# Designs tried in a protein design run: peptides against a protein of PDB entry 5K2M. Part 47

Target 1, 273 residues: chain A of PDB entry 5K2M
Amino acid sequence: MRIGITYTVLRREEMAIKERAGEFGEVVMLHEDDLLFPGNYDLDVVIIRNVSHFKALYTARLFESEGIPTVNSSRLIFEAGDKLFATLRLAGKVPVPEWKAALSEGGALRVPDSLGYPLVSKPVFGSWGRLLAKVNDRDSLEAVLEHRKWMKNPLYGIHYFQEFVEKPGRDIRSYVIGGEFVGAIYRYSNHWITNTARGGKAEPCSDPEVEELSVKAWEAFGEGALAIDIFESEKGLLVNEVNPNMEFKNAARVTGADMAGKLVEYAVEVAKT

## One batch from the design tools (peptide; made by RFdiffusion4, then SolubleMPNN)

Design b1_p12_4_s3 (from b1_p12_4, 7 letters changed)
Fold by OpenDDE base, seed 2:
Structure b1_p12_4_s3 (fold): chain B 273 residues (1-273), chain A 12 residues (1-12)
Amino acid sequence: as target 1 above (273 residues)
Amino acid sequence: SGDSLDFETPFD
C-alpha cells in the first residue's frame, strides 16, 4: 500500500501520521510544493493535511479526479469546513446553537428579530475565532456589516449568525474518525472564544453524552475524520462546528488516544474499498 | 498540568 500525506507544515500531527502510516505501507510525503495536477500519482490513498481549508479541498478533489481516494474527501472538506454548510448538516441530527443566515445587509439587519442580542457573527470560513464578533447591539451589527462590505472575499457577504451561547469558561473538542469516537478534551479559556491559540488549558473529557453526540454529529456527514466543537450551554450540549482538517496534538497528549493511528487505519480502510 | 493549547488551523 502506498499512502500519500499532503501537508503545508510538518507538525507533530503530520509526523505522527507519517510514523503510523509507515506501519501499513510506503509513505509518500507530499508538501504543497510537490503537488502538480494532473499527475501520475501511484497512491492508494491520500491523507489530506494541508493547513488551508481551500488548499485541502482542492487537493482532495484533484486526487479524487485521478481515482485516488482521500481522507478527508473533498465532499467532506467542503461540507464540514464551511460553518454554514456544516450547520445545515448538523441541524438535522444534533442540537446546534440557534442560527440565521442572510445573503444581504438588509437580511442581516433582521437577524436580531429572531436571535436577539447578543449574537455571534461568523464568517462561513475561517479558524481560530478569526472574524468572530460578539454583536451586542444594533451599532455593532452595523459595524460588522459595514466592514464585511469592504472585505475582498465574496464569502464575507454570506452572513452567518448564531445565538451567543454562555459557556462555563470552556468548550469541548471531540474527535470522531470513521464513525468511531476517539477522544475528547475540555478547552479552557477566559474569553468567550475558547480558541486554544489564546493559551487555554486542555483536560480530558470523559462524558458519554459527549461521545454519543459526537458520533451523531459525525453521522450528519457520514464519512471521514472530524474534530467536533461542542458547547456546554444552559440548554445542554450544542454542536457548534466541525473541522475536517483537525489538529489533535493536544488532544492526543491529554487523552492518550492514538488519533494518528486511527486516522491512518481509516485511510487504509478507505484505500481498500 | 494545564498545557497551553496552540491550535494553528489557518483557514486561508
Scores: peptide ipSAE 0.021, ipTM 0.601, DockQ to the pose 0.064; fails the geometry check
Fold by OpenDDE base, seed 5:
Structure b1_p12_4_s3 (fold): chain B 273 residues (1-273), chain A 12 residues (1-12)
Amino acid sequence: as target 1 above (273 residues)
Amino acid sequence: SGDSLDFETPFD
């Protein structure tokens, strides 16, 4: 078994994946600078750990074009890494926050007619709460839309909105790999954007409802390794988003779950298929 | 080795 690992930065996750992959076969670390296509890669599977969503997507597709399967697949990266596309998958299977999408300023200005205020403006791509805006009123909505007009990337012209969900000072991040629930954590924050990357405290989450919901959320995509963000709301549990390029160092540390091992095991199974 | 937060990108 020859396992490739593509990466931009050697993080704790990539180190853990490398270490665990070494137990299953030969490991080939592939920095972005090492990648040129078409190439003669002798690999049975590639674990995609590029930081950029788009670089991860294209890297996965390029390996797939050479007959080498990837974890995650380019399909999964494409669908799960876009907040709107992920919502489209999730909404048919699990409870999600109420949402609207608009393709123009004129459309976006009508979103409050259905969602009310406050609402949350999100880019369809991006991580760590970047460019999230809590929109409390019309003036704030107009300001967000005005700023989007001057942003270089045309994807900022895709206007994705959610209802604002009041959370109990935390959210949940769960992990499902190959359809198996691996673990979950609470992420505590005094800010409406809960993120452990921003210095939030993490604690283990042991809730059978979270486990069941997480598996159902994964089943909306039907493959791969996903981190799943879940809100505790007055309406019950809501699946907010998924991440096909998950960070897990904090979750692994807090839960003791072998997330890197589970990811490698799944990659090995993909290679055998 | 740090979180991706140490790798600030304007776009993912």
Scores: peptide ipSAE 0.021, ipTM 0.598, DockQ to the pose 0.129
Fold by OpenDDE base, seed 3:
Structure b1_p12_4_s3 (fold): chain B 273 residues (1-273), chain A 12 residues (1-12)
Amino acid sequence: as target 1 above (273 residues)
Amino acid sequence: SGDSLDFETPFD
C-alpha cells in the first residue's frame, strides 16, 4: 500500500501520522509545492493535512479526480469546513446554538429581532477566532456590517450569526474518526473565544454524554475524521462547529489516545473500499 | 495539571 500525506507545515500531527502510516506501507510525503495537476500519482489513499481550508478542499478534489480517495474527502471538507453548511448538517441531528443567516445588510439588521442581543457574528470560513465579534447592541451590529462591505472576499457578504452562549470558562473538543469516538478534552480560557487563548489549559474529558453527542454529530456527515467543538450551556450540551482539518497534538498528549494511529487505520480502510 | 494549548494559525 502507498499512502500519500499532503502538508503545508510538518507539525507534530504530521510526524505522528507519517510514523503510523509507515506500519501499513510506503509513505509519500507531499508538500504543497510538490502538488501539480493533472498528475500521475501512484497512491492508494491520500491523508489531507494542508493547513488552508481551501487548499485542503482543492487538493482532495484533485486527487479524487484521478481516482485516488482522500481522508478527508472533498465533500466532507466542503461541508464541515464552512460554518453555515456544517450548521445545516448538524441542526437536523444534534442540539446547536440558535443561528441566523442573512444574504444582505438589510436582512442582517433584522437578525436581533429573532436572536436578540448579545449575538456572535462569524464568517462562514476561517478559524482560531478570526473575525469573530460579540455584538452587544445595534451600534456594534452596524459597525460590523459596515466593515464587511469593505472586505474583498464575497463570502464576507454571507452574514452568519449565533446566539451568544455563556460558557463555564471552558469548551469541549472531541474527536471522532470513522464513526469511533477517540477522545475529548476540556479547553480552558478566561476569554469568551476559547480557541484563541494563548496560555489555555487542556484537561481530559470523560463524559458519556459528550461521547454520545460527538458520535451523533459525526453521523450528520457520515464519513471521515472530525474534531467537534461542544459548549456546556444552561440548555445542555450544544455542538458549535466541526473541523475536518483537526489539530490533535494537545488532545493526544492529555488523553493518551492514539489519534494518529486511528486516522491512518481509517485511511487504510478507505483505500480498501 | 492541564497542558498549555499551542494553536498554530491556520492559513485560510
Scores: peptide ipSAE 0.022, ipTM 0.595, DockQ to the pose 0.061
Fold by OpenDDE base, seed 4:
Structure b1_p12_4_s3 (fold): chain B 273 residues (1-273), chain A 12 residues (1-12)
Amino acid sequence: as target 1 above (273 residues)
Amino acid sequence: SGDSLDFETPFD
C-alpha cells in the first residue's frame, strides 16, 4: 500500500495522519510544491490535506484523472465545500437552517420577505466565518450586496442566506468518516460565530441525537470524511454546514478519538475498492 | 474545563 498525503502546511493533523498511515504501508508526503500533473504517481490512494478548498479540489481531481482515488474525492470536496451545494444535499436528509439563494441583487433584496431579520449572509465558498454577516436590517443587506458587487470573484454574486439561529453560546462539531461517527465537540464562543479562533473552548459532546444526525448528514453525501457543524436551536438540532477538509486536533485531543487513524483506515478501504 | 480552540486554517 502506497499512501500519498498532500499538504500545504504540516500541521498536527498531517503529522498524525502520516504516522498512522505508516502502519498500513509506504507514506509519500506531497507538499503543494511537489505537485505537478500529469505526474505518473505510483500511489494507491491520496489523502487530501491541502489548506485551500480550491487547491484541495483540483488536487483531488488531478489524482483521480490519473486513476488514483482520493480522500476526500473531488466530488465530495466540491459538494461539501460549497455551502449552497452542501445545503442542497443536506436539506433532503436532515434539518437545516432555513435558507434562500438569489442570483441577483434584486432577488437578494427579497430574501427578508421569506427569512425575515436578522438573517445571515454567507459566501458559498470560504470558511472560518469569513465574510459571514449578520444582517439585521435593510441597510445592512444593501451594504453587503453593494460590497459583493465590487468583489471580482463571480462566486460572490451567488447570494446565499440563512436564518439567524440563536445558539446557546456554542455549536457542535461532529466527525463522520466512512459513515462511522467518530466523535463530537461543543465549541463555545461568546460571539454568534462559534467557528472561529476567538478564544473559544471545546468540550466533548456525547449526545445520541448528535450522533444519529451526524451520520444522516454524512449519508447525504455518501462518502468520505466530514466535519459537521450542528446548531442547537429552538427547533432542535440543525445541520448548518459540513467541511470536507477539517481540522481535528482539538476534537481528537478533547474526545480522545483516533480521527487520524479512522481517516487512514478509510483511505485504505478506498484504495481497495 | 473546556480546552482552548486554536484554529489555524481558513477552511475548517
Scores: peptide ipSAE 0.017, ipTM 0.584, DockQ to the pose 0.054; fails the geometry check

Design b1_p12_4_s4 (from b1_p12_4, 8 letters changed)
Fold by OpenDDE base, seed 3:
Structure b1_p12_4_s4 (fold): chain B 273 residues (1-273), chain A 12 residues (1-12)
Amino acid sequence: as target 1 above (273 residues)
Amino acid sequence: SGNSLDFETPFS
């Protein structure tokens, strides 16, 4: 078996994936600079580890066009990587924070009529808490909308909002690969945006309710490897978002779970179907 | 909300 691994930066995750993939066959490391299409790639499966969402998406689709399956698939990357599209999948299967989407400033100004304040404004594409805003009032909403007018990417004109969820100083990150729950962690932060840059710590999460909910959230998509972000709220557990291009070095370290091995095993299964 | 120790996939 020949296993491709596409990557932008060789991180601890990519090193672990490479090592475990070597147990199953020949490993072909493919930096983004090596990727030209159409091509004649001799690979049975490709594990997608490009950092950029869009680069990962297009890389997956390009390999699929050559008849080579990918983990994750371009379909999964597309649907899970966009916060609104992910919400559309999740909302029919699991509890999610209340949300609204508007396609104009005029529509966005009516969102508080349904959700009230405070709101969370999110771009449909965003990472590391970038461009997340807690909107406490009308003045703040108008300011966010005014700033969006000057942003160049047309996707900033898609206005996605959630209710603000009060969290107990932490959130949950779980991992489901090929429908199997692999592990979960608590991520601690004193800020409403849970971020490592703000001195957060990770601890193991051993909760059967989290495990069950995580599997159900994965079933909303029905394939691949997903990291799942879960809130502990007054309403119970809520699935906030999913990530089809997960980092896991901290989760693997804290839980001892074999994230890289499970990902490779799943990729080998995909190659055989 | 947002990501803490395991980063979200960047869109840039």
Scores: peptide ipSAE 0.020, ipTM 0.537, DockQ to the pose 0.091; fails the geometry check
Fold by OpenDDE base, seed 2:
Structure b1_p12_4_s4 (fold): chain B 273 residues (1-273), chain A 12 residues (1-12)
Amino acid sequence: as target 1 above (273 residues)
Amino acid sequence: SGNSLDFETPFS
């Protein structure tokens, strides 16, 4: 078994994945600078750990073009890594926050007619709460839309909105790999954007409802390794988003779950299929 | 997955 691991930065996650992968076969670490295609790579599977969503997506697709399966697949990265595309998968399977998408400013201005205020403006791509806006009124909506017009990436012209969910000062991050629930954490924050990257405390989440919902959310995609963001709301648990390029160091630390091992095991399974 | 702000964003 030859296992590739693509990466941008050798983080704790990548180190753990490398270590665990070494138990299953030869490990080939592939920094982004090492990636050239077509490359005729002699690998049975590649674990995609590029930090960039798009680099991860293209890397996965490039390996797939050489007949090498990836974890995650380019399909999963594409569908799960886009908030709107992910919502489209999730909405029919699990409870999600109410959402609207608009393809123009004129359309976006009508979103409050359905969602009301406050609502959340999200880019379809982004992480760590970047470019999330709590839109409390018409003036704020107009401001967000105006700013989007001047953003260079055309994807900023895709207007994705979500109802503002009142959260109990935390959210849930769960992990499902190959359809198996691996673990979950609470992420505490005093800000409406809950992210452990902003110094939030993480605690284990042992909730059977979270586990069940997480698996169902994963089943909406049907493959790979996903981190799942879940909100606790007055309406119950809501699946907010999924991440096909998951960080798990905090979750692994807090839960004790062998997330790296589970990821490698899944990759080995993928290699054998 | 609390994404660390210490790294390039997935969309950079």
Scores: peptide ipSAE 0.019, ipTM 0.583, DockQ to the pose 0.159; fails the geometry check
Fold by OpenDDE base, seed 5:
Structure b1_p12_4_s4 (fold): chain B 273 residues (1-273), chain A 12 residues (1-12)
Amino acid sequence: as target 1 above (273 residues)
Amino acid sequence: SGNSLDFETPFS
């Protein structure tokens, strides 16, 4: 078996994936500079680890066009990597924070009529809490909308909002690969954005409700490897978002779960189908 | 290998 791994930067995750993939067959590391299409790639499957959501999406689709399956698939990257599209999948299967989408400033200004204040403004793309805004009042909403007008990417004109969820100083990151729950962590922060990439601490999360909810969230998409962000709220557990290009070094370290191995095993199974 | 934060851009 020949396993491709596309990447932008060799992170701890990519190194772990490479190492584990070597146990299953020949590993072909493909930096973004190595990618040219159409090409004659002799690969059974490609694990997509490009940092950019869009580069990951297009890379996956390009390999698929040559008959090479990818993990994740371009479909999954497309749907899970967009916060709004992910919400559309999740909302029918699991509890999610209340949300609204608007396609204009005029529409966005009416969002508080449904969600109230405080609310959270999110871009539909991006990671690590980039451009998240806690909007406490009308003045703040107007400011966020004003700034969005001057952002170059047209996708910033897609206005996605959630209710503000009061959290107990932490959130949950779980991992589901090929439908199997692999592990979960608590991410602690004194800030309302609890991402460990911003200096949060991580601890193991062993909760049967988290496991069940995580699997259900994965089933909303029905394929691939997903990191799942879950909030603990007064309403119970809420699935906030999913990530089809997951980081897992902290989770693997804290839980001892073989995230890289599970990802490779799944990729091998995909190659066999 | 650096954290992804080192490669964070508004459009990536």
Scores: peptide ipSAE 0.018, ipTM 0.580, DockQ to the pose 0.129
Fold by OpenDDE base, seed 4:
Structure b1_p12_4_s4 (fold): chain B 273 residues (1-273), chain A 12 residues (1-12)
Amino acid sequence: as target 1 above (273 residues)
Amino acid sequence: SGNSLDFETPFS
């Protein structure tokens, strides 16, 4: 077994993945600078750990074009890594926050007619709560829309909104790999954005309802390794988003779950398919 | 500890 691992930065996660992968065969670490296509890669599977969503997506697709499966697949990265596309998958399987998408400013200005205020503006791409905006009123909405007009990436012209979900000072991050629930954490923050990347604390989450919902959310995509963000709302648990290229060092630390091992095991299974 | 926020841009 020859396992490739693509990466941008050798983080704790990549180190753990490398270590676990070594138990299954030869490990080939591939920094982004090592990637050139078409190439002559002798690999059975590639674990995609590029930090950038788009670099991860294209890296996966490029390996797939050479007949090398990836974890995650380019399909999964594409669908799960886009907040709107992920919502489209999730909404058919699990409870999600109320959402609206608009393709113009004129459309976006009508979103509050459905969602009310406050609402959350999200770019369809991006991680770690980047460019999330709590939109409390019309003036704030107009400001967000105006700023989007001047952003160079045309994807900022895709307007994705959610209802603002009141959370109990935390959210849930769960992990499902190959359809198996691996673990979950609470992420605590006094800010409405509870992502640990913004200084939130993590604690283990042991809730059968979270486990069941997480698996169902994963089933909306049907493959790969996903981190799943879940809100505790007045309406019950809501699946907010998924991440096909998650960090897990905090989750692994607090839960004791072998996230890296489970990821590698799944990659080995994919290699054998 | 936080995520690797400094290693990605909105356009990457």
Scores: peptide ipSAE 0.022, ipTM 0.588, DockQ to the pose 0.156; fails the geometry check

Design b1_p12_5_s1 (from b1_p12_5, 6 letters changed)
Fold by OpenDDE base, seed 2:
Structure b1_p12_5_s1 (fold): chain B 273 residues (1-273), chain A 12 residues (1-12)
Amino acid sequence: as target 1 above (273 residues)
Amino acid sequence: TTPEEVIEELKK
């Protein structure tokens, strides 16, 4: 078996994936600079680890066009990596924060009529809490909308909002690979944006409800490897978002789960299908 | 923490 691994930056995750993939066959590391299409790649499967959502998406689709399956698939990356598209999938299967989407400023200005204040403005793409805004009032909403007009990417004109969820100073990140729950962590932060990348503490999360909810969230997409962000709210557990380009170094460290191995095993399974 | 280089790539 020949396993490709595409990457932008050789992180601990990519190193772990490489190491585990080596147990199953020949590993071909493919930096973004190595990727040209059509390329006639001799690979049985490609694990997509590009940092950029769009680069990951296009890389996956390009390999698929050559008949090479990818983990994750371009379909999954597309649907899961867009917060709005992910919400559309999730909302049919699991509890999600109340949300509204608007396609104009005029529409967006009416969102508080439904969600109230505070609400959260999110870009449909992005990670690490980039361009998340807690919108406490009309003035703040107008400011966010005004700024969006000057952003170059047309996707910033897609206005996605959520209710502001009061969290207990943490959120949950779980991992589901091939439909199997692999593990979960609490991410602690005093900021309303909880993210371990911002210096938050991680602790193991052993909650059967989290496990069940995580699997259900994964089933909304039905394939691949997902990190799932879950909020502990007054309304119970809410699936906030999913990530098809998951980082797992902290979770693997904290839980001891073999996330890299599980990912490789799934990729090998995909290659055999 | 996320390496700075990863953050820069996320801006592209």
Scores: peptide ipSAE 0.027, ipTM 0.713, DockQ to the pose 0.159
Fold by OpenDDE base, seed 3:
Structure b1_p12_5_s1 (fold): chain B 273 residues (1-273), chain A 12 residues (1-12)
Amino acid sequence: as target 1 above (273 residues)
Amino acid sequence: TTPEEVIEELKK
C-alpha cells in the first residue's frame, strides 16, 4: 500500500495523518511544489490536505484523471466546499437555516422581503468567517452589495444569504468519516461568529441528537470525510455548513478521538475498492 | 492561532 498525502503546510493534522498512514504502508508526502500533471504517480490512494479549496479540488481531479482515488474526492470537495452547493445537498435531508441566493444586485435587494432582518451575507467560498456580514438593515445590505461589485473574483457576484440564527454563545462541530460518527465539540465565543480560529474554546459534545443529525448530513453527500457545523437554535438543531478540508487538532485533543487514524483507515478502504 | 503561511494560502 502506497499512500500519498498532498499538503501546503505541515500542520498537526498532516503530521498525525502521516504517522497513522505509516502503519498501513509506505507514505509519500507531496508538497504542492512537487505536483506536476500529467504525471506517473505510483500511489494506491491520495489524502488531500491542500489548504486552498480550489487547489484541493484541482489536485483531487488531477489524481483521479491518473486513475488514483482521493480522499476527499473531487466531487465531494466541489459540492461540500461551496456553501450554496452544500446547502442544496443538505436542504433535502436535514434542517438548515433559511437561505436565499440571488444572481444580481437587484435580486439581492429583494432577499429581505423573504428572510427579513437581520440576515447574514456569505461568500459561497471561504473559511474562518472571512467576508461574513451580519446585515441589520437596508443601508448595510446596499453597502455589502456595493463592495462586492469591486471584488475581482466573479464568485463574489453570487449572493448567498442566510437568516441570522441566535445561538447560545456556541456552535457544534462534528466529524463524520466514511459514514461513521467520530466525535463532536462545542465551540464557544462571545462573538456571533463562533469559529475557534478567532480565539474560541472547544469542549466535548456528547449528544445523541448531534450524532444522528451529523450522520444524516454526511449521507446527503454519501462519501468522504466531513466536518459538520451545527447550530443550536430555537427551532432545534440546524446544519449550517460542511467542510471537506477539515481541521481537527482541537477536536482530537478535546475528545480523544483518533480522527487521523479514522481518516487513514477510510483512505485504505477507498484504495481497496 | 493559525500560522501565517496558512492564512496566506487561504487568500488563494
Scores: peptide ipSAE 0.028, ipTM 0.720, DockQ to the pose 0.155
Fold by OpenDDE base, seed 1:
Order: sequence, then C-alpha cells, then structure tokens
Structure b1_p12_5_s1 (fold): chain B 273 residues (1-273), chain A 12 residues (1-12)
Amino acid sequence: as target 1 above (273 residues)
Amino acid sequence: TTPEEVIEELKK
C-alpha cells in the first residue's frame, strides 16, 4: 500500500495523518510544489490536505484522471466546499438555516423581503469566517454589495445569504468519516462567528441528536470525510455547513477520538475498492 | 488558532 498525502502547510493534522498512514504502508508526502501533471505517480490512494479549496479540488481531479482515488474525491470537494451547493444537498435531508441566493445586485437587494434583518452574507467559497458579514440594515447590505463589485473573483458575484441564527454563545462541530460518527465538540465564542480558528474554546459534545443529525448530513453527500457545523437554535438543531478539508486538532485533543486513524482507515478502504 | 502561514496561503 502506497499512500500519498498532498499538503500546503504541515499542520498537526497532516503530521497525525502521516504517522497513522505509516502503519498501513509506505507514505509519500507531496507538497504543492512537488505536484506536476500529467505524472506517473505510483500511489494506491491520495489523502488531500491542500489548504486552498480550489487547489484541493483540482489536485483531487488530477489524481483521479490518472486512475488514483482520493480522499476526499473531487466530487465531494466540489459539492461540499461550496456553501450554496452544500446547502442544495443538505436542504433535502436535514434542517438548515433559511437561505436565499441571488445572481445580481438587484436580486440581492430583494433578499431582505424574504429573510428580513439581520441576515448573514457569505461568499460561496472560503473558510474560518472570511468575508462573512452580519447585515443589520439596508445601508449595510448596499455596502457589502458595492464592495463585492470591486473584488476580482467572479464568484463574489454569486450572492448567498442566510437568516441570522441566535446561538447560545457556541456552535457544534461534528465529524463523520465513511458514514461513521467519530466525535463532536462545542465551540465557544462571545462573537457571532464561533469558529475555533478565530480563538474559540472547545469542549466535548455528547448528544445523541447531534450524532444522528451528523450522519444524516453526511448521507446527503454519501462519501468521504466531513466536518459538520451545527447550530443550536430556537427551531432546534440546524446544519449550517460542511467542510471537506476538515481541521480536527482541537476536536481530537478534547474528545480523544482518533480522527487521523479513522481518516487513514477510510483511505485504505477506498484504495481497495 | 490558525497558523499565520496558512492564512497567507489562502490569500494567494
């Protein structure tokens, strides 16, 4: 068994994955600078750990074009890594926050007629709460839309909005790998963005409802390793988003779950199919 | 917290 691991930066997650992969076979670390296609890679599977969503997507697709399966697959990265596409998958299976998509400024200006204020503006791509805006009024909406016009990437012209969900000073991040629930944490913050990448504290979450909802959310995609962000709302649990490039160092530390081992075991299974 | 190096790579 030869296991590739693509990466941009060696984080605690990549080191843990490398260590666990070494128990199953030969490990080939592949920095982004080492990747050239087409190539003659002698690998049975590749674990995708590129930081950039787009680099991860294209890396996965390029290996697949050479007959090498990836974890996650390019299909999963594409569907799960776009907030709008992920919402389209999730909305048919699990409760999600109310959302609207608009393809023009004129359409976006009408979103409050449906969602009201406050609402949340999100780019369809990105992580760690980048370019998230809590929009409290018309003036703030106009400002966000004006700024988007001057952004270079045309994907910023795809306007995705959610209702603002009042949370109890925390959210939940769960992990599902190969359809199995691995663990969950609470992420605490005094800010409306509760992401631990912005300095939030993590505690274990042991809730059977979270476990059930997390598995159902994973089943909307039907493959791979996903981190799932869940809100505790007045309406009950809501699946906010999923992440096909999951960080798990805090979750692994707090829960004691072997997330790196579970990811490698799944990759080995994929290599054998 | 996310390493600064990771944040810089996301800006590229």
Scores: peptide ipSAE 0.024, ipTM 0.688, DockQ to the pose 0.165
Fold by OpenDDE base, seed 4:
Structure b1_p12_5_s1 (fold): chain B 273 residues (1-273), chain A 12 residues (1-12)
Amino acid sequence: as target 1 above (273 residues)
Amino acid sequence: TTPEEVIEELKK
């Protein structure tokens, strides 16, 4: 078996994936600079580890066009990596924070009529809490909307909002690969954005409700490897978002779960189907 | 801490 691994930056995750993939077959590391299409890639499967959502999406689609399956698939990357499209999948299957989408400034200005304040403004794409705004009032909403007008990417004109969920100084990140729950962590932060990339600490999360909910959230997409962000709220557990390009260094360290191995095992399974 | 290279790529 020949396993490709596409990457932008060789992180601890990519190193771990490479190491584990070597146990299953030949490993071909493919930096973004190595990727030209159409190409004659002799690969049975490609693990997509490009940092950029769009680069990951297009890379996956390009390999698929050559008959090479990817983990994650371009479909999954597309649907899970867009916060609005992910919400559309999740909302019918699991509890999610209340949300609204608007396609104009005029529509967006009416969102508080439904969700109230405070709101969370999110771009439909992006990671690590980039361009997340806690919108406490009308003035802040107007400012966010004004700034969106001047952003070059038209996707910033898609207005996605959530209710602000009061969290107990933490959130949960779980990992589901191929439908199997692999592990979960608490991410602690004094900031309303609890992402560990912003200095949050991680601790193991062993909660059967989290496990069950995580699997159900994965089933909304039905394939691949997902990190799942879950909020502990007064209403119970809420699935906030999913990530089809997961970082797991901290989670693997804290839980001891073989996330890299599970990802490779799943990729090998995908290659055989 | 996230490597700066990763942050820059996330802007693309």
Scores: peptide ipSAE 0.030, ipTM 0.728, DockQ to the pose 0.154

